# Ledger of designs, part 145: peptides against a protein of PDB entry 5KEZ

Target 1, 320 residues: chain A of PDB entry 5KEZ
Amino acid sequence: NVAIYNPFRPWWERYQPVSYKLCTRSGNEDEFRNMVTRCNNVGVRIYVDAVINHMCGNAVSAGTSSTCGSYFNPGSRDFPAVPYSGWDFNDGKCKTGSGDIENYNDATQVRDCRLTGLLDLALEKDYVRSKIAEYMNHLIDIGVAGFRLDASKHMWPGDIKAILDKLHNLNSNWFPAGSKPFIYQEVIDLGGEPIKSSDYFGNGRVTEFKYGAKLGTVIRKWNGEKMSYLKNWGEGWGFVPSDRALVFVDNHDNQRGHGAGGASILTFWDARLYKMAVGFMLAHPYGFTRVMSSYRWPRQFQNGNDVNDWVGPPNNNGVI

## One batch from the design tools (peptide; made by RFdiffusion4, then SolubleMPNN)

Design b2_p19_5_s2 (from b2_p19_5, 11 letters changed)
Fold by OpenDDE base, seed 2:
Structure b2_p19_5_s2 (fold): chain B 320 residues (1-320), chain A 19 residues (1-19)
Amino acid sequence: as target 1 above (320 residues)
Amino acid sequence: MTYNEKLHNYYKARMDKVF
């Protein structure tokens, strides 16, 4: 991925890929393989956060400032380490003036235009699908158990399906023969937009963002909400079917959220309430649960916003 | 505008819809 130095090595640089090389601040491919093996040998499975919707931001300077030194040029859409070129992006397909998503009520924009400036891959192309599949298959062959598909809302479900259909079965050294990778897709569906979580049920589980948001309001006793209202928690609250839901109290993004909705999210900053929420989640049968393991950073609020929300995990001069 | 700032705008818009 891109190495960002202003601010200094933020957490979000990991979501700006310039290659599919397993070479990051966390280590090289050999170290990753070693970790996967050690984990699998004790029954701990690894799921990779796969960033396959896009490459890095269009405004990032060209050069070799990346975690593995690979050259890239966002301006010309040149990612030779893959390789990708201008033919592999949706620049010509997106019809907005900026090239970015401008209207989330237009499903075509949401899928074909750049997410906040991130260069949008043409997942319609078999070449692009194959390059992504090769990346994911390499991980599968190493021994990972599945994937979180980042920014799934911004990919056509059919394109995702086409990629998934190219995937290998899981490594038989640790998984039963014929096992398929566990897939859960990040889709933000809080209602009011044309893209629905149900559009993605055919590909795997979907993140239920209503879960943490609503649970936060209840536990915070906002708007007269009561714990007793959780009697029909799950589908009764309008959430996706339990067998399609990946649920969580918070994630790395909404830990840093702001606004009316973001403020409802419970995090470790509110330890008591957070423990209540996580405890409830783990005790309740709805959905597949995910527990967050995060870190504290030196928050500094200015005009209601944390100016240090970019801070990544503890590190020594950028080395984790 | 940084990536994170853009993300905040995105998430703020999304999260506000749940209420």
Scores: peptide ipSAE 0.036, ipTM 0.722, DockQ to the pose 0.070
Fold by OpenDDE base, seed 3:
Structure b2_p19_5_s2 (fold): chain B 320 residues (1-320), chain A 19 residues (1-19)
Amino acid sequence: as target 1 above (320 residues)
Amino acid sequence: MTYNEKLHNYYKARMDKVF
């Protein structure tokens, strides 16, 4: 991915890929392989956060400022480490003036335009699908158990399916023969937009963002909410079917939303309430649960926004 | 502004810092 130095190595640089090389600030491919093996050997499975909707931002300077030193040129859409070229992006398909998503009520923009400047891959192309599948299959062959598909909301479900159909079965050294990778898709669907979580049920589980949002309001006793109202928690609250839901109290994004509309989300900053929410989540049968493990950073609020929300995990001069 | 819209704005704000 892009190596960002201003601010210094933010967490979100990981979501600006320039190659599919397993070479990041967390380690190289050999170290990753070693970790996966050691984890699998003790029954701990690894699921990879796969960024396959896009490459890095369109305004990032060309060069070799990347975690593995690979050259890239966003301006010319040149990512030779893949390789991708200008033919592999949706620049000509997006009809907005900026090239970015401007209206989230326009499903076509959401899928075909750039997410906040991130170069949008043409996932309709078999070449692009194959490059992504090769990346994911390499991980599967190493021994990962599945994937979180980042920014799934911004990909056509059919394109995702086409990629998934190219995937290998899981490594039989640790998984039963014929096992398929576990897939869950990040889809932010709190209602009010045309793209629905149900659009993605065919590909695997989806993130249920209503879960953390609503649970937060209940635990915080906002708007007169009471714990007793949780008697029909799950589908009764309008959430997706339990067998399609991946649930969580917070994630790395909405954990940082206290001043940007995510005030209901409970985090480790609200230790007591957070423990209550996580405890409830783990006790309740609805959905597939995910527990967040995070870190403290020096929050600095200006006009209600944390200007240090970019701060990444503890590191040694950028190396984790 | 809905919670969802606020999240989108937040994502935009943080990603813009790389440009």
Scores: peptide ipSAE 0.035, ipTM 0.722, DockQ to the pose 0.555
Fold by OpenDDE base, seed 1:
Structure b2_p19_5_s2 (fold): chain B 320 residues (1-320), chain A 19 residues (1-19)
Amino acid sequence: as target 1 above (320 residues)
Amino acid sequence: MTYNEKLHNYYKARMDKVF
């Protein structure tokens, strides 16, 4: 991915890929293989956060400032390490003046325009689909069990399906023959927008963001909410079907949602309430549960916003 | 403004620093 130095190596640089090389601040491919093997050998499965909607930001300087040293040029849409070129992006398909998503009530913009400047891949093209599938199949070959598909809201469900249809069975060294990768899709659907979580049910599970938001409200006793109201927790609260839901109390994004309507989200910063929420989540049968593992950073609030919400996870490699 | 819009605007504002 792109190496960002201002601010210094933020967490979100990981979501600005310039290649599909397994070479980041988290480690190299050999180290990743080692981890996957060790985990699989003791029954711990690995899923990968796959960033396949986009490449890096359009305004990032061209060069080799990347975690694996690969050259890239956002201006010309040149990513030779893949390779991608200008033909592989939705620049001509997006019809907004800025090239970015401007109206989230326009599903075509949401899927064909740049997410906050991130160069939007033309997933309608078989070439692009194949490159992504190649990347994911490489991971499957290593032994991963599945994927979180980042920014699925910004991809057409049919394009996702086309990619998934190219995926191989899981590695038979650890999984039964014919096993398929576990897929869940990040779709932020809190209502009020045309794109719905249900659009993606055919591809796999979907993140249920209402879960953490509503649970936080209940645990915080906001708006007169009571724990007793959780009797019909899950589908009874209007959430997606349990067998389509990936649920969580918080994630890396909404953990940093201070002042942006996400105040209900419970995090480790509110340790007692957070443990209550996580405990409830793990005890309740609704959905497939995911527990967050995060880190502390030096929070600095200005006008209700943490100006240090960019701080990335601890790293000790000192090089990448 | 919907909750989603607020969230999107927040993320956009943050990311626009480097784009």
Scores: peptide ipSAE 0.032, ipTM 0.695, DockQ to the pose 0.577
Fold by OpenDDE base, seed 5:
Structure b2_p19_5_s2 (fold): chain B 320 residues (1-320), chain A 19 residues (1-19)
Amino acid sequence: as target 1 above (320 residues)
Amino acid sequence: MTYNEKLHNYYKARMDKVF
């Protein structure tokens, strides 16, 4: 991914890929392979956060400022380490003046235009699908158990399916023969927009963002909410079917969203309430549960916003 | 402004600081 130095190596630089090389601030491919092997050998499975909707931002300077030193040129859409070129992006399909998503009530914009300037891959092309499948299959062959698909809301479900149909079975060294990768898709659906979580049920599980938001409101006793109202928690609260839901109290994004509409989200900063919420989540049968493991950073609030929300995990001069 | 819109605006503002 792009190496960003201002601010100094923010967490979100990971979501600006320039290649599919397994070479990041967390380590190289050999180290990753070693970790996966050691984890699998003791029954711990690895699921990769796969960024396949886009490459890096359109305004990032061309050069070799990346975690593996690969050259890239956003201006010309040149990513030779893949390789991608201008033919592999949705620039011509997006009809907005800026080239970015301008209206989230327009499903076509949401899927064919750039997410906050991130160069949008043409996932309708078999070439692009194949390059992504090759990346994911390499990980499967290493021994990962499945994937979180980042920014799934911004990809057409049919394009995702086409990629998934190219995937290998899981590595038989650790998984039963014929096992399929576990897929869960990040889809932000809190209502009010045309793209729905149900659009993606055919590809795997989806993130249920209503879960953490509503649970936070109840635990915080906001708006007269009571714990007794949780008697029909799950589908009774308008959530997706349990067998399609991946649930969580917080994630890396909404953990930083206080002041931007996400104040209900409970985090480790509110330790007592957070433990109550996590305990409830783990005790209740609804959905597939995910527990957050995060870190503290020096929060600095200005006008209700944390100006240090970019801070990544503890590191040694940018290396984790 | 809906909750979704607030989230989208927040993420946009974050990325605009670098791009």
Scores: peptide ipSAE 0.039, ipTM 0.720, DockQ to the pose 0.567

Design b2_p19_5_s3 (from b2_p19_5, 11 letters changed)
Fold by OpenDDE base, seed 2:
Structure b2_p19_5_s3 (fold): chain B 320 residues (1-320), chain A 19 residues (1-19)
Amino acid sequence: as target 1 above (320 residues)
Amino acid sequence: MTYNERLYNYYKKRMDSVF
């Protein structure tokens, strides 16, 4: 991924890939392979956060400022380490003036235009699908158990399926022969937009963002909500089917949210209530549960915004 | 705009409509 130095190595640089090399601030490929092996040997499975919707931001300077030193040029859409070129992006397909998503009520824009300037890959192309599949298959062959598909809302479900259909079975050294990777897709569906989480059920589980939002409201006792209302928690609250849901109290994104929007989300900053929420989640049978392991950072609010919301994991001068 | 900024704006908009 790109190496960002202003601010200094933010967490979100990880979501701006310039290659599919397993060479990041977390370590090199050998170290990753070693970690996967060690984890698998004790029954801990690894799921990779796969960023396959896009490459880095269009405004990032060209050069070799990346975690593995690979050259890239966002301006010319040149990512030779893959390789990708201008033919592999949706620049000509997106019809907005900016090239970015401008209207989330237009499903075509949401999927064909750039997410916040991130260069949008042409996932309709078999070449692009194959490059992504090669990346994911390399991980599968190493021994990972599955994937979180980042920004799935911004990919056509059919394109995702086409990629998934190219995937190998899991490594038989640790998984039963013929096992398929566990897939869960990040789709933010709180209602009111044309793209629905149900559009993605065919590819695997989806994130149920209503879960943490509603649970937070109940535990905070907002708007007269009561714990007793949780008697029909799950599908009874309008959530996706349990067998399609990945549930969580918070994630790295909404931990950094504040103000009116997202304020219901419980995080470790509200330790008592957060423990209640996590405890409830783990006790309740609805959905596949995910527990957050995070860190504190020096929050600094200016005009209602945390100017330090970029801060990544604890590090020693950029080394994790 | 950063990845985080996009999510922040998205959550702000959508969460306000849900509650």
Scores: peptide ipSAE 0.041, ipTM 0.717, DockQ to the pose 0.067; fails the geometry check
Fold by OpenDDE base, seed 4:
Structure b2_p19_5_s3 (fold): chain B 320 residues (1-320), chain A 19 residues (1-19)
Amino acid sequence: as target 1 above (320 residues)
Amino acid sequence: MTYNERLYNYYKKRMDSVF
């Protein structure tokens, strides 16, 4: 991915890929392979956060300022390490003046335009699908158990399916022969927009962002909410079917106060209430659960916003 | 402002700082 130095190596640089090389702040491919092997050998499975909707920001300077030193040129849409070129992006398909998503009530913009400047891949193209599948298959062959698909709301469900149909079975050294990768898709659906979580049920599980938002309100006793109201928690609260839900109290976005769920989201900053929420989540049968492991950073609020929400994990001069 | 709108605005702000 792009190496960003202003601010200094933010967490979100990880979501600006310039290649599919397994070479980042966390280590190289050999180190990753070693980790996956060691984890699998003790029954711990690895799921990869796969960024396949886009490449890096369109205004990032061209050069070799990337975690693996690969050259890239956002201006010309040149990513030779893949390779991608101008033919592999949706520049001509997006009809907004800026090239970015401007109206989230326009599903076509949401899928075909740039997410906050991130170069939008033309996933309708078999070439692009194949390059992504090759990347994911390499990971499968290493021994990962599945994937979180980042920014799934911004990809057409059919394009995702086409990629998934190209995937290998899991590595038989650790998984039963014929096993398929576990897929869950990040889709932010809090209502009010045309794209729905149900659009993606055919590809795998989806994130249920209403879970953390509503649970936070209840635990905080906001708006007269009571724990006793949780007796029909899950589908009874309008959440997606349990067998399609990936649930969580917080994630890396909304623990910074700005993600889906708003101020109701409970985090480690509210230790007591957070433990209550996590305990409830783990005890309740609804959905597939995910527990957050995070870190502290020096928060600095200006006009209600943390200006240091970019701060990444503890590191040694950028290396994790 | 919806939660989704806030999220996207904050993402935009972060990206703008890079450019």
Scores: peptide ipSAE 0.035, ipTM 0.717, DockQ to the pose 0.679
Fold by OpenDDE base, seed 5:
Structure b2_p19_5_s3 (fold): chain B 320 residues (1-320), chain A 19 residues (1-19)
Amino acid sequence: as target 1 above (320 residues)
Amino acid sequence: MTYNERLYNYYKKRMDSVF
């Protein structure tokens, strides 16, 4: 991914890839392979956060300022380490003036335009699908158990399916022969937009963002909410079917959330309430549960916004 | 815009609409 120095090595630089090399601030491919092997040998399975919707931001300077030193040029859409070129992006399909998503009520913009400047891959192209599948298959062959698909809302479900159909079975050294990778898709569906979580049920599980938001209001006793209302928690609250749901109290995004609704999310900053919410989630049968492990950073609020919400994991002058 | 700016724009609008 790109190495960003202003702000200094933010967490979100990891979501701006310039290659599919397993070479980041977290380690190299050999170290990753070693970790996967050791984890699998004790029954701990690895699921990779796969960023396959886009490459880095369109405004990032060209050069070799990346975690593995690979050259890239966002201006010309040149990513030779893949390789991708201008033919592999949706620039010509996006009809907005900025080239970015401007209206989330336009499903075509959401899928074909850039997410906040991130160069949008043309996932309709078999070449692009194949390059992504090669990346994911390399991980599968190493021994990962599945994937979180980042920004799935911004990909056409059919394109995702086409990629998934190219994937290998899981490594038989640790998984039963014929096992398929476990897939869960990040889809932010809080209602009121044309793209629905149900659009993605055919590809695997989906994130249920209503879960943490609603649970937060209940635990905080906001809007007259009561614990007794949780008697029909799950589908009774309008959530997706349990067998399609990946549930969580917070994630790396919404623990940095803004606005009144964002404030409902419980995090480690609210230790007691957070433990209550996580305890409830783990005790309740609805959905497949995910527990967050995060870190403390020096928050500085200005006009209700944390100006340090960019701060990444603990590091020593950029070295993790 | 940055990846983090998505959070500012999207979550602010959508989370406010849920409650």
Scores: peptide ipSAE 0.038, ipTM 0.704, DockQ to the pose 0.069; fails the geometry check
Fold by OpenDDE base, seed 1:
Structure b2_p19_5_s3 (fold): chain B 320 residues (1-320), chain A 19 residues (1-19)
Amino acid sequence: as target 1 above (320 residues)
Amino acid sequence: MTYNERLYNYYKKRMDSVF
């Protein structure tokens, strides 16, 4: 991915890919293989946060300032390490003046235009689908169990399906023959917008952002909410079907105060309440549960916003 | 303003600071 130095190596640079090389601040491919093998050998499975909707920001300077030194040129849409070119992006499909999503009530903009300047891949093209599938299949062959598909809301469900149809079965060294990768899709659907979580049910599970938001209000006892109201927790609260739900108390976005759920979201910063929420989530049968593992950073609030919300995970091992 | 619009504005500001 792009190496960003101002601010210094923020967490979100990881979501600006310039290649599909397994060479990042998290480690190199050999280290990743080692981790996957070790985890699989003790029954711990790995799923990868796959960024396949886009490449890096359109305004990032061209060059080799990337975690694996690969050259890229956002201006000309050149990503030779893949390779991608100008033919592989939705520049001509997006009809907004800026090239970015301008109206989130327009589903075509949401899916065909750039998300905050991130170069939007033309997932309708078989070439692009194949390159993504090759990346994911490489991971599958290493031994991963599945994927979180980042920014799924910004991809057409049919394009996602086309990619998924190209995927290998899981590595038979650790998984039963014929096993398919576990797929869950990040879709922020709190209602009120045209794109729905149900649009993606055919591809796999979907993140249920209402879960953490509503649980937070209950645990915080906001608006007269009571724990006793949780007796019909899940579908009874208007959530997606349990077998389509990936549930969580918080994620990397909303623990920084800017994600879905707003101030109701419980995080490790609210230790006692957070433990209660996580405990409840793990005890309740609704959905497939995900537990957050994060880190502390020096928060500095200015006008209600943490100016240090960019701080990335600790890294002192010299990995670029 | 919808959630997505708010998120977009926030991320846009963040991205603009990098460029």
Scores: peptide ipSAE 0.031, ipTM 0.693, DockQ to the pose 0.897

